# Ledger of designs, part 115: peptides against a protein of PDB entry 4BOS

Target 1, 163 residues: chain A of PDB entry 4BOS
Amino acid sequence: PVLTRTVVPADNSCLFTSVYYVVEGGVLNPACAPEMRRLIAQIVASDPDFYSEAILGKTNQEYCDWIKRDDTWGGAIEISILSKFYQCEICVVDTQTVRIDRFGEDAGYTKRVLLIYDGIHYDPLQRNFPDPDTPPLTIFSSNDDIVLVQALELADEARRRRQ
Target 2, 163 residues: chain A of PDB entry 4BOS as posed
Amino acid sequence: PVLTRTVVPADNSALFTSVYYVVEGGVLNPACAPEMRRLIAQIVASDPDFYSEAILGKTNQEYCDWIKRDDTWGGAIEISILSKFYQCEICVVDTQTVRIDRFGEDAGYTKRVLLIYDGIHYDPLQRNFPDPDTPPLTIFSSNDDIVLVQALELADEARRRRQ

## One batch from the design tools (peptide; made by RFdiffusion4, then SolubleMPNN)

Design b1_p24_5_s3 (from b1_p24_5, 17 letters changed)
Fold by OpenDDE base, seed 1:
Structure b1_p24_5_s3 (fold): chain B 163 residues (1-163), chain A 24 residues (1-24)
Amino acid sequence: as target 1 above (163 residues)
Amino acid sequence: SAMEKLKEELAKAEKALRELQEKL
């Protein structure tokens, strides 16, 4: 088995496309972003005390309007929200630093998904199997730390390619 | 050796992120 990267469109919604891909078991749907943006906005709006201006960097309402735009980029806040919504750990391996940011690691989720990030673009990761009849996996056990090491290897290789 | 280094980097990154995530 090998961990591989699926390149999604390099648009302003790559994070949402990537998350949707992994949580849905490998379904590429570039049109998923508007609904996911709306979902995040709804969650944020539902709890203005938790999602305060101190966290959002703007008022709750301003953030909701901002994230629903089709030209704004998602980041750590959105990943955290999506982790909670989908009840899974979202692990982001950064190719610039060769580090993994784990969202939801303390929530007790049994599942984890992986993204690869280069500073501006997100892509989903999946495990491919030698048997072509075995579909790739995008949802892993939260105890599968081997997949995290494999993700770091991918990130390190990507970094070397940029050198 | 390479694997050990990667595991160490993973542990460091996870620790740092936990501190940041406590704010969210």
Scores: peptide ipSAE 0.013, ipTM 0.399, DockQ to the pose 0.041
Fold by OpenDDE base, seed 4:
Structure b1_p24_5_s3 (fold): chain B 163 residues (1-163), chain A 24 residues (1-24)
Amino acid sequence: as target 1 above (163 residues)
Amino acid sequence: SAMEKLKEELAKAEKALRELQEKL
């Protein structure tokens, strides 16, 4: 079993496409972004006390309008929200730093999903099996640290290729 | 080993991110 990267379109919604891919078990749906953006906006709008201007960098309403645009990037706040919504850790391996950012690690989730990030683009990660009839795995146990090591290996290799 | 080094980096990354998450 090897961890592999699935390249999704390099559009402004690559984060959403990547998250959708992994949480839905390997379903590539480039059209998922509008609904996911709306979902995030709804969650943010529902709790203006928590999602304050201090956290959002803009007013709650401004953020909601902003995130629903088709040309705005998702980041840490969006990943955090999606982690809570899908009730799983979202682990992002950074190819520039060769480190993993684990969102939701203190929430007690039993599942984790993995993304690879190069500073501007997100892609989903999956475990492929030798048996071609066995579909790739995108949802892992939160105790599966092997997959995290494999993700770091992918990131390290990517960094070496750039050097 | 290289693998052990990566594991150490993982541990460092986890700690760093926890600090970030506390701010969110």
Scores: peptide ipSAE 0.015, ipTM 0.398, DockQ to the pose 0.040
Fold by OpenDDE base, seed 5:
Structure b1_p24_5_s3 (fold): chain B 163 residues (1-163), chain A 24 residues (1-24)
Amino acid sequence: as target 1 above (163 residues)
Amino acid sequence: SAMEKLKEELAKAEKALRELQEKL
């Protein structure tokens, strides 16, 4: 089994496309972003006491309007919200530092998904199997630390290619 | 880091989010 990267379009919604891909078991849908943006806005709007200006960096309403734009980039806030919504750990491996940021690691989720990030662009990761009839795996056990090692290896290779 | 702080703060919203999921 080999961990591989699926390159998604380098548009303003690569994070949403990548998350959708892994949580839906390997479905590439670049058109998923508008609905996911609305979902996040709905969640944020539902709890203005928690999602305060201190957390968002802008008012709750301003954030909701901002995230629903088609030209704004998702980041840590959106990943955290999506982790909670899908009830899974979202692991982001950074090719610049060869480090993994784990979102939802202390939530007790039984599953994890993986993204690769280069400072600008997000892509989803998947495990491919030798048997061509066995579909790739995008949802892993939260106890599967081997996949994290493989992700770091991918990131390290990517970093070396850029040096 | 800023990301670590964000992760810690947003972790507090898990219960509320789960409750919201049940309603949606």
Scores: peptide ipSAE 0.022, ipTM 0.565, DockQ to the pose 0.044
Fold by OpenDDE base, seed 3:
Structure b1_p24_5_s3 (fold): chain B 163 residues (1-163), chain A 24 residues (1-24)
Amino acid sequence: as target 1 above (163 residues)
Amino acid sequence: SAMEKLKEELAKAEKALRELQEKL
């Protein structure tokens, strides 16, 4: 088995497309972003005490309006929210630092998904199997440390390829 | 649609989300 990267469009919604891809078992749907943005806004709006200006960098309402725009980028806040929503760890491997940031690691989830991040763009990761009849896997056990090692290897290779 | 189903799960997720938020 080998971990591979699926390149999604760089349309300002790559995070949402990537998350949707991995949590839905490898479904590429670039049109998912508007609804996911609304979902995040709804979650943020539902808890203004927690999602304060200190957390959001803007008022709760301002954030909700901002995230629903079709040209704003998602980040750590959105990943954290999506991790909680989908009840899984979201592991982001950074090609610039060759590090993995784990969202939801303390929540006790049994599943994890993986994204690769280059400082600007997010892509989903999947495991391909030697058996061509076995579809790629995007949802892993939270105890599967091998996939994390493979993710780091991918990140390191990506870093080395950069000119 | 899948997205419609996702919205239906929002209510369930909100409770879990709040619980997890307190751990942050």
Scores: peptide ipSAE 0.023, ipTM 0.593, DockQ to the pose 0.031

Design b1_p24_5_s4 (from b1_p24_5, 12 letters changed)
Fold by OpenDDE base, seed 3:
Structure b1_p24_5_s4 (fold): chain B 163 residues (1-163), chain A 24 residues (1-24)
Amino acid sequence: as target 1 above (163 residues)
Amino acid sequence: SAMEELKRRLAEEEAELRARQAAL
């Protein structure tokens, strides 16, 4: 079994496409972004006390309008929200620092998914199996430390290639 | 090696996380 990267379109919605890919078991759907943006806006709007200006960097309403634009980038806030929504840990391996940022790590989720991030672009990660009849796995046990090691290996290799 | 060090650090972080969660 090997962990591999699936390159999604390099548009402003790569985070949403990547998250959708991993939580849906490997379905590439670049058209998912508008609905996911709307979902995030709805969640944020539903809890203005939690999603305060201090967290959002703008008013709750301003954020909701902003995130629904097709040219705005998703980041840590959106990942945190999506982690809660899908009830899974989202692990992002950064190729610039070779570090893994975990979202939802203290929530007690039994599942985790993985993304790779280069400072601008997000891509999903998947585990491929030797058996061609076994589809790639995108949802892992939250106790699977091997997949995290493999993610770090991918990030380290990516960094070396840039040097 | 650098990779071995990364694996070591990861293991330590995971252990700390598990310890924290077990205390909850």
Scores: peptide ipSAE 0.007, ipTM 0.345, DockQ to the pose 0.024
Fold by OpenDDE base, seed 1:
Structure b1_p24_5_s4 (fold): chain B 163 residues (1-163), chain A 24 residues (1-24)
Amino acid sequence: as target 1 above (163 residues)
Amino acid sequence: SAMEELKRRLAEEEAELRARQAAL
């Protein structure tokens, strides 16, 4: 089995497309972003005490309006929200630093998904199997640390190739 | 680093919320 990168469109919604891809078991849907943006905004708006200005960097309302725009980029806070919503650990391997940021690692989730990040663009990761009849895996056990090692290897290779 | 800081802040806020709920 080999961990591979699926390149999603380099649009402003690559994070949302990537998350949707992995949590849905490998479904590429570039049109998912508007709904996912609205979902995040609804979650943030529902709990202004938790999603404070200190966390958001802007008022709750300003953030909600901002994230619903089709030209704004998602980041760490959106990943955290999506981790909680989908009840899974989201692991982001950074090709610039060759380190993994784990979101939801202390929440007790049994599942984890992986993204690769180059400082600008997000892509989903999947495990391909030697048997061509076995579909790729995008949802892993939260105890599967081998996939994290593979992600680091993939990121290191990407760094060396300036990818 | 920025991502780590955001994670930390979110975790702290979550802990505070749980503490408040437990105190009710």
Scores: peptide ipSAE 0.019, ipTM 0.511, DockQ to the pose 0.079
Fold by OpenDDE base, seed 4:
Structure b1_p24_5_s4 (fold): chain B 163 residues (1-163), chain A 24 residues (1-24)
Amino acid sequence: as target 1 above (163 residues)
Amino acid sequence: SAMEELKRRLAEEEAELRARQAAL
């Protein structure tokens, strides 16, 4: 089995497309972003005490309006929210630093998904199998450290190609 | 070995997760 990258459209919603891909078992749906943005806005709006201006960098209402725009980028806040919503760790391997940022690692989730990030663009990661009839795996055990090593290898290779 | 046991456990967990994905 080999961990591979699926390139999603380089639009402002690549994070949402990538998350949707991995949590839905490998479904590429570039049209998923508006709904996911609204979901995040709904969650944020429902808990203004937790999602304060200090956390959001703007008022709760301003954030909700902002994240629902089709040209705004998702980041750590959105990943954290999606991790909680989907009840899984979201592990982001950074090709610039060759490090993995784990979201939801302290929540006790049994599942993890992986994204690769180059500083501006997110792509989903999947495990492919030699048998062509066996579909790729996008959801992994939170105990699967092998997939994390493979993700780091991908990131390291990407970095070397840029240098 | 510890590595073999890890791989065995991971294979079982992956099979379970794959089954869940198939149900989607």
Scores: peptide ipSAE 0.013, ipTM 0.364, DockQ to the pose 0.019; fails the geometry check
Fold by OpenDDE base, seed 2:
Structure b1_p24_5_s4 (fold): chain B 163 residues (1-163), chain A 24 residues (1-24)
Amino acid sequence: as target 1 above (163 residues)
Amino acid sequence: SAMEELKRRLAEEEAELRARQAAL
């Protein structure tokens, strides 16, 4: 099995597209972003005590209006929310530092998905199998540390290509 | 599917928001 990168459109919604891809089992749907943005806004609005200005960097209301725009980028806050929503650990491997940021690691989730990030753009990762009749895997066990090693290797190769 | 779950939970969150606002 080989871990591979699927390139999604380089737009401001690449995070949402990438997350949708991995949690849906490898379905590319760039049109998913508006609904995901709306969901995040509603979740944030429903818990102003937790999603405070200190966490959001802006008022709860301002954030909700901001994230629903079609030209704003998702980041750590959105990943954390999506991790909770999908009840899975979201691991982001950074090609600039060759480090993995794990979201939801303390929540006890049994599932893990992986994204690759280059400082600007998010892409989903998938495991391809030698058997062409076996579809790629995007959802892994949270105990599968081999996939994390493979992600680091992939990120390291990506970094070398840019240097 | 993930999208179906998204829509379902979105509706639940919206309902919860309305309930909280009504309680104020």
Scores: peptide ipSAE 0.042, ipTM 0.608, DockQ to the pose 0.025; fails the geometry check

Design b1_p24_6_s1 (from b1_p24_6, 12 letters changed)
Fold by OpenDDE base, seed 4:
Structure b1_p24_6_s1 (fold): chain B 163 residues (1-163), chain A 24 residues (1-24)
Amino acid sequence: as target 1 above (163 residues)
Amino acid sequence: SEAEKIAKLQKEREELNERFYASL
Protein backbone atom coordinates (compact mmCIF):
# COMPACT_ATOMS: atom_id res chain seq x y z
CA PRO B 1 0.00 0.00 0.00
CA VAL B 2 1.19 3.46 -0.96
CA LEU B 3 0.11 6.85 0.31
CA THR B 4 -0.78 9.09 -2.61
CA ARG B 5 -1.94 12.62 -3.23
CA THR B 6 -5.12 13.43 -5.13
CA VAL B 7 -4.91 16.86 -6.70
CA VAL B 8 -8.12 18.81 -6.22
CA PRO B 9 -9.00 22.02 -8.06
CA ALA B 10 -7.29 25.21 -7.01
CA ASP B 11 -10.56 27.12 -6.82
CA ASN B 12 -10.10 28.82 -3.43
CA SER B 13 -12.05 26.00 -1.77
CA CYS B 14 -9.39 23.31 -1.88
CA LEU B 15 -9.41 22.92 1.89
CA PHE B 16 -13.10 22.14 1.98
CA THR B 17 -12.89 19.85 -1.02
CA SER B 18 -9.94 18.03 0.51
CA VAL B 19 -11.58 17.58 3.90
CA TYR B 20 -14.78 16.37 2.30
CA TYR B 21 -12.79 13.92 0.20
CA VAL B 22 -11.06 12.27 3.13
CA VAL B 23 -13.95 12.22 5.62
CA GLU B 24 -16.32 10.80 3.02
CA GLY B 25 -13.96 8.00 2.10
CA GLY B 26 -12.57 9.34 -1.14
CA VAL B 27 -15.41 11.25 -2.74
CA LEU B 28 -14.28 14.14 -4.91
CA ASN B 29 -16.97 16.80 -4.83
CA PRO B 30 -15.78 20.35 -5.52
CA ALA B 31 -19.37 21.51 -5.13
CA CYS B 32 -19.28 20.70 -1.41
CA ALA B 33 -17.64 23.99 -0.44
CA PRO B 34 -20.66 26.30 -0.14
CA GLU B 35 -22.40 24.06 2.37
CA MET B 36 -19.23 23.51 4.34
CA ARG B 37 -18.61 27.24 4.44
CA ARG B 38 -22.11 27.73 5.81
CA LEU B 39 -21.44 25.06 8.41
CA ILE B 40 -18.32 26.90 9.53
CA ALA B 41 -20.21 30.17 9.73
CA GLN B 42 -22.97 28.55 11.74
CA ILE B 43 -20.57 27.10 14.27
CA VAL B 44 -18.59 30.32 14.53
CA ALA B 45 -21.77 32.31 15.06
CA SER B 46 -22.96 29.89 17.73
CA ASP B 47 -20.06 30.66 20.06
CA PRO B 48 -19.02 34.30 19.90
CA ASP B 49 -17.27 34.01 23.26
CA PHE B 50 -14.79 31.47 21.94
CA TYR B 51 -14.66 32.71 18.38
CA SER B 52 -13.82 36.22 19.42
CA GLU B 53 -12.34 39.01 17.38
CA ALA B 54 -8.96 38.16 18.85
CA ILE B 55 -9.12 34.68 17.35
CA LEU B 56 -10.89 35.58 14.12
CA GLY B 57 -9.05 38.77 13.27
CA LYS B 58 -12.41 40.41 12.65
CA THR B 59 -15.81 40.51 14.31
CA ASN B 60 -17.75 37.29 14.56
CA GLN B 61 -20.34 38.48 12.08
CA GLU B 62 -17.72 39.77 9.66
CA TYR B 63 -15.92 36.44 9.77
CA CYS B 64 -19.11 34.53 9.09
CA ASP B 65 -19.82 36.67 6.07
CA TRP B 66 -16.21 36.43 4.94
CA ILE B 67 -15.87 32.65 5.12
CA LYS B 68 -19.10 32.19 3.18
CA ARG B 69 -17.56 33.95 0.18
CA ASP B 70 -16.55 31.58 -2.60
CA ASP B 71 -13.13 33.18 -2.97
CA THR B 72 -11.83 33.20 0.61
CA TRP B 73 -9.44 30.57 1.88
CA GLY B 74 -10.06 28.31 4.81
CA GLY B 75 -7.38 27.68 7.37
CA ALA B 76 -6.68 26.39 10.84
CA ILE B 77 -9.95 27.68 12.27
CA GLU B 78 -11.87 25.71 9.66
CA ILE B 79 -9.73 22.62 10.14
CA SER B 80 -10.24 22.78 13.88
CA ILE B 81 -13.98 23.15 13.50
CA LEU B 82 -14.23 20.36 10.94
CA SER B 83 -12.16 18.07 13.13
CA LYS B 84 -14.67 18.52 15.92
CA PHE B 85 -17.63 18.25 13.59
CA TYR B 86 -16.48 15.01 11.97
CA GLN B 87 -15.03 13.71 15.23
CA CYS B 88 -11.67 12.85 13.74
CA GLU B 89 -8.09 14.01 13.92
CA ILE B 90 -7.10 16.06 10.89
CA CYS B 91 -3.40 15.83 10.15
CA VAL B 92 -1.89 18.39 7.80
CA VAL B 93 1.55 17.64 6.40
CA ASP B 94 3.36 20.79 5.31
CA THR B 95 5.71 20.40 2.34
CA GLN B 96 7.51 23.62 3.22
CA THR B 97 8.55 22.55 6.70
CA VAL B 98 8.11 18.76 6.47
CA ARG B 99 6.03 18.83 9.62
CA ILE B 100 2.61 17.53 10.52
CA ASP B 101 0.13 19.75 12.30
CA ARG B 102 -2.40 17.59 14.10
CA PHE B 103 -5.81 19.02 14.83
CA GLY B 104 -7.89 17.24 17.43
CA GLU B 105 -4.92 15.30 18.75
CA ASP B 106 -6.05 15.68 22.36
CA ALA B 107 -9.72 14.96 21.76
CA GLY B 108 -9.39 11.20 21.95
CA TYR B 109 -10.66 10.52 18.44
CA THR B 110 -10.10 7.02 17.10
CA LYS B 111 -9.88 8.15 13.49
CA ARG B 112 -7.53 10.40 11.56
CA VAL B 113 -7.45 11.83 8.06
CA LEU B 114 -4.59 13.47 6.22
CA LEU B 115 -4.11 16.52 4.05
CA ILE B 116 -1.00 17.79 2.30
CA TYR B 117 -0.35 21.52 2.28
CA ASP B 118 2.22 23.50 0.28
CA GLY B 119 1.62 26.88 1.88
CA ILE B 120 -1.15 27.80 -0.52
CA HIS B 121 -2.99 24.69 -1.66
CA TYR B 122 -4.53 21.74 0.19
CA ASP B 123 -4.86 18.25 -1.26
CA PRO B 124 -6.17 15.05 0.29
CA LEU B 125 -4.05 11.99 0.95
CA GLN B 126 -5.16 8.40 0.48
CA ARG B 127 -3.72 4.93 0.77
CA ASN B 128 -3.86 2.98 -2.47
CA PHE B 129 -3.86 -0.78 -2.56
CA PRO B 130 -2.43 -3.13 -5.20
CA ASP B 131 -5.80 -4.81 -5.61
CA PRO B 132 -7.81 -2.60 -7.98
CA ASP B 133 -11.02 -3.86 -6.41
CA THR B 134 -10.01 -2.47 -3.03
CA PRO B 135 -10.92 1.20 -2.81
CA PRO B 136 -8.40 3.70 -1.48
CA LEU B 137 -8.42 4.33 2.25
CA THR B 138 -8.75 7.89 3.53
CA ILE B 139 -9.77 7.27 7.14
CA PHE B 140 -7.07 5.79 9.32
CA SER B 141 -6.75 4.68 12.90
CA SER B 142 -5.45 7.38 15.20
CA ASN B 143 -2.88 4.77 16.21
CA ASP B 144 -1.62 4.35 12.64
CA ASP B 145 1.63 6.26 12.82
CA ILE B 146 2.93 4.58 9.68
CA VAL B 147 0.66 6.76 7.60
CA LEU B 148 2.19 9.82 9.27
CA VAL B 149 5.66 8.62 8.35
CA GLN B 150 4.54 8.10 4.77
CA ALA B 151 3.04 11.57 4.72
CA LEU B 152 6.33 13.04 5.90
CA GLU B 153 8.10 11.12 3.16
CA LEU B 154 5.79 12.65 0.58
CA ALA B 155 6.42 16.10 1.99
CA ASP B 156 10.17 15.59 2.07
CA GLU B 157 10.19 14.44 -1.53
CA ALA B 158 8.13 17.44 -2.54
CA ARG B 159 10.54 19.76 -0.76
CA ARG B 160 13.54 18.17 -2.44
CA ARG B 161 11.94 18.63 -5.84
CA ARG B 162 11.54 22.34 -5.17
CA GLN B 163 15.19 22.77 -4.10
CA SER A 1 -1.51 23.54 21.71
CA GLU A 2 -4.22 23.67 19.10
CA ALA A 3 -4.78 27.31 19.89
CA GLU A 4 -1.18 28.04 18.98
CA LYS A 5 -1.54 26.14 15.73
CA ILE A 6 -4.65 28.10 14.92
CA ALA A 7 -2.90 31.37 15.59
CA LYS A 8 0.04 30.56 13.33
CA LEU A 9 -1.98 29.23 10.43
CA GLN A 10 -4.57 31.97 10.74
CA LYS A 11 -1.91 34.58 10.20
CA GLU A 12 -0.58 32.74 7.17
CA ARG A 13 -4.06 32.42 5.73
CA GLU A 14 -4.76 36.10 6.09
CA GLU A 15 -1.50 37.02 4.44
CA LEU A 16 -2.13 34.63 1.57
CA ASN A 17 -5.64 35.93 1.07
CA GLU A 18 -4.37 39.48 0.95
CA ARG A 19 -1.65 38.62 -1.53
CA PHE A 20 -4.10 36.72 -3.68
CA TYR A 21 -6.53 39.59 -3.92
CA ALA A 22 -3.72 42.06 -4.45
CA SER A 23 -2.53 40.05 -7.43
CA LEU A 24 -5.91 40.28 -9.15
Scores: peptide ipSAE 0.077, ipTM 0.698, DockQ to the pose 0.052
Fold by OpenDDE base, seed 2:
Structure b1_p24_6_s1 (fold): chain B 163 residues (1-163), chain A 24 residues (1-24)
Amino acid sequence: as target 1 above (163 residues)
Amino acid sequence: SEAEKIAKLQKEREELNERFYASL
């Protein structure tokens, strides 16, 4: 099995597209962003104590309006929220540093998904199998550390291509 | 911690957003 990258559109919603891809088992739907943005806003609005101005950098209401725009970028806040919503660990491998940030790592989730991040763009990762009749896997066991190693290797190769 | 992860990636997001808006 080989871990591979699926390049999604380089738009303001690449994070949402990438997350949707992996949590839905490999469905590429660039039109998923508006609904996911609304989901984020709904969750943020539901807990103003946690999602405070200190965390959001703006008032809760302002953030909700802001994230629903089609020209604003999702980030760690959105990853954290989506991790909780989908009840899975979201592992982001950074090609600039060749490190993995694991969101939801302390929540005890049994599933993990992987994204690759280059500082300005998110893409989903998937495991391809030699058997052409076996569809790629995007949802892994949270105990599968091999996939993390493969992700690091993929990120390292990506970094070398840029250096 | 996850809070630390959020903090560091938030900075990148803000910078990216600023660059995007500047290009409009």
Scores: peptide ipSAE 0.039, ipTM 0.654, DockQ to the pose 0.051
Fold by OpenDDE base, seed 1:
Structure b1_p24_6_s1 (fold): chain B 163 residues (1-163), chain A 24 residues (1-24)
Amino acid sequence: as target 1 above (163 residues)
Amino acid sequence: SEAEKIAKLQKEREELNERFYASL
C-alpha cells in the first residue's frame, strides 16, 4: 500500500474539491465548491461568538459574503468547519514545512482524512493498493499513525523536488 | 487549539488571496 496524491484542478476551490474527494471516498467533483462555500457561510453565521473578527479577519457578515465568492480561497477556518461537519479528523501535511496540522484531533473522531498543501494548492491523499481490484482508501482510522508517517515522507519528497 | 491552528493558516490564506486579486 502506497499513499499517493491525486491532483485536483488548481482553481480557487482546490480545498473544497480535495475535502469532498476524501470524505466521499474518492469522488472527484470540482463543482462541489459552491455548495460547500454556502455551508461554510451558514455555519460561520450561526456562531458569531466563536467566529469573531479576531478569527475571521473581518466581520462575520463580511466573511460569509467573502467565502461565498467563486474566487476566494479556503483555509484553516474552512478545514476546521468541515472537520466538524463531516465528523472526521482532517490532517493537512505541509510540503513547505514537512509538518502535519491535525484538525479535529481532540474531538474524538474515529476517522481521519488527509490533504497535502504546498502553501498555495491543496490536493487529496489516498492509499493505493497493489491489487488493482481494490479501490483506493481515502478514509482512515484515527488510530492509523502509519498513514501520517507516509504523508510526511510524501511531503518531504515533494519539498526536495521543488526546492 | 483549533483557534491557534486557524490563526496560523488564516494569515497565509489572506495574503494569498490579496496577491491573487492584485494580479487580476
Scores: peptide ipSAE 0.055, ipTM 0.674, DockQ to the pose 0.051
Fold by OpenDDE base, seed 3:
Structure b1_p24_6_s1 (fold): chain B 163 residues (1-163), chain A 24 residues (1-24)
Amino acid sequence: as target 1 above (163 residues)
Amino acid sequence: SEAEKIAKLQKEREELNERFYASL
């Protein structure tokens, strides 16, 4: 099995598209962003004590309005929230540093998904199988550390190619 | 830690957003 990258549109919502892809088992739907943004906003609004100005960098309400715009970029806060919502570890491999940032690693989730990040753009990762009749896998066991090694190798290759 | 990861990526996101809006 080989870990591969699925390139999603390089729009302001690539993070949401990528997360949706992996948590839904490989469904590419660029139109999912508005709903994903609204989901984030609802979660943030529901817990103003935790999602404080100190965490958000702005008031809770300002953040909710901001994240629902179609031209604002998702980041670590959104990944953290989506990890909690989907009850899975979200592993982001960075091609610039060839390191993996794992969100939800202390939550005890049994599942993990993987994204690749180049400092600007997010793409989803999937495992392709030799059997052409076996669909790609996007949801892995949290005990599957081999996939993390493969992700690092993929990131290293991307760095060497400056891609 | 999770907090450190969030802080690091938050700064990068903010910088990217600033560049985007400055280019408009």
Scores: peptide ipSAE 0.027, ipTM 0.618, DockQ to the pose 0.052

Design b1_p24_6_s2 (from b1_p24_6, 15 letters changed)
Fold by OpenDDE base, seed 4:
Structure b1_p24_6_s2 (fold): chain B 163 residues (1-163), chain A 24 residues (1-24)
Amino acid sequence: as target 1 above (163 residues)
Amino acid sequence: SEADKIAELVKRRKELDERFYASL
């Protein structure tokens, strides 16, 4: 089994497309972004006490309006929200630092998904199998540290190519 | 403060990453 990267469109919604891909078991749907943005906005709007200006960097309403725009970029806040929503750990391997940011690690989730990030763009990661009839795996056990090692290897190789 | 909260989040993520590397 090999961990591989699926390149999604380099639009403003690559994070949402990538998350959708992995949590849906490998479904590439660039058109999912508006719905994903609305989902996040709905969650944020539903709990203004938790999603305060201190967390959002703007008022709750301002954030909701902002995230629903098709030209705004998602980041750590959105990943955290999506981690909670999908009840999974979201691991982001950074090719610039060769480090993994883990979202939802302390929540006790039994599953994890992986993204790769180059400082600008997010892509999903998947495990491919030798048997072509076996579909790629995008949802892993939260105890599967092998996949994290493989993700770091991908990031390290990417970093070396840029040097 | 907001800055403190952000710093805590960053610190936590770094700690998680460090723990991972330490486990290798």
Scores: peptide ipSAE 0.024, ipTM 0.496, DockQ to the pose 0.048
Fold by OpenDDE base, seed 5:
Structure b1_p24_6_s2 (fold): chain B 163 residues (1-163), chain A 24 residues (1-24)
Amino acid sequence: as target 1 above (163 residues)
Amino acid sequence: SEADKIAELVKRRKELDERFYASL
């Protein structure tokens, strides 16, 4: 089993495309962004007490209008929201620092998915198997720490390639 | 509609959860 990276389009919606890919079990759909943005906006709008200006950095309504734009980039807030919606840890390995940010790690989720981030672009990660009849996995047990080690190895290799 | 799209995502989430737990 080998952890591999699937390169998604370098557009303003790479985060949404990447999350969609891993939570849907390896489905590449670059057109998923508008739907994902609407989902996030609806979740935020439904709980203005929790999703306050302190959390969002802007008013609830301003955030909802902002995230639904086709030219705004997602980040930590959106990852946290999607983690909660899909009831899974979203682990982001950073190729610049070779560190993993774990979103939803304190929620007690039984599953996790992985993304790789280079500072400007997100891509999804998957585990491939030698047997061609065994499809790649994108959803892992939250107890699978080996996949985190493999993600760090990928990030380290990516960093070395830039040096 | 937008509501239908959200409903589809919710449905998919539940299906994925079922498949995951079935694989344990």
Scores: peptide ipSAE 0.197, ipTM 0.782, DockQ to the pose 0.024
Fold by OpenDDE base, seed 3:
Structure b1_p24_6_s2 (fold): chain B 163 residues (1-163), chain A 24 residues (1-24)
Amino acid sequence: as target 1 above (163 residues)
Amino acid sequence: SEADKIAELVKRRKELDERFYASL
């Protein structure tokens, strides 16, 4: 089995496209962003006590208006929200530092998904199998530490190739 | 409506969960 990167469009919605890809089991849908943005906005709006200005860096309403724009970039806050919504750990391997940031690691989720991040762009990761009839895997057990090692190796190689 | 779309996403989430646990 080999962990591979699927390159998604380098637009302002790459995070949403990448998350959608992995949580949907390998479905590339660059048009998913508007609905993902609205979903996040609704979640944030529904719990102003938790999603406070201290967490958001702006008022609840300002954040909701901001994230629904089609030209704003998602980041750590959005990953955390999506982790909670999909009830999975989202692991982001950074090619610049060759480190993994784990979102939802303390929630006790049984599954994890992986993204690769270069400082500005997100791509999804998948495990390919030698058997061509076995579809790629994007949802892993939270106990599968091998996939984390493979992600680090992939990130290290990406760093060496400067991509 | 947007509410309907969100409901569809929630439904999809549950379907994905079922598929995941069935694969274990």
Scores: peptide ipSAE 0.152, ipTM 0.748, DockQ to the pose 0.024
Fold by OpenDDE base, seed 2:
Structure b1_p24_6_s2 (fold): chain B 163 residues (1-163), chain A 24 residues (1-24)
Amino acid sequence: as target 1 above (163 residues)
Amino acid sequence: SEADKIAELVKRRKELDERFYASL
């Protein structure tokens, strides 16, 4: 089995497209962003005590309106929210630093998904199998440390291609 | 209502969890 990258469109919603891809088991849906944005807004609006201005950098209502725009970028806050919602670790391997940032690592989730990030763009990662009848895997056990090593290797290779 | 929204979100999360565990 080999960990591979699926390139999603380089638009303002690449994070949402990538997360949707991995949590839905490998479904590439560039039209998923509005729903994902609304999902995040609903979660944030549902808990104004936790999702405070201190956390959001803006009022709860302002954030909800902002994140639902089609031209705003998701980042660490959105990843954290999605990690909590989907009850999974979201592991982001950075090709610039060849390091993995693990969101939800202390929550005790049983599953993890992986994204690759180049400082601007997010793409999803998947495990492909030699057997063509076995579909790619996008949701991994939180105990699967091999996939993290493979992600680092993939990121290192990506970095070398840019240099 | 807000309560309805939360309920729908929880429902969706559970569906995704069930899908994951069913795939194991």
Scores: peptide ipSAE 0.175, ipTM 0.764, DockQ to the pose 0.023

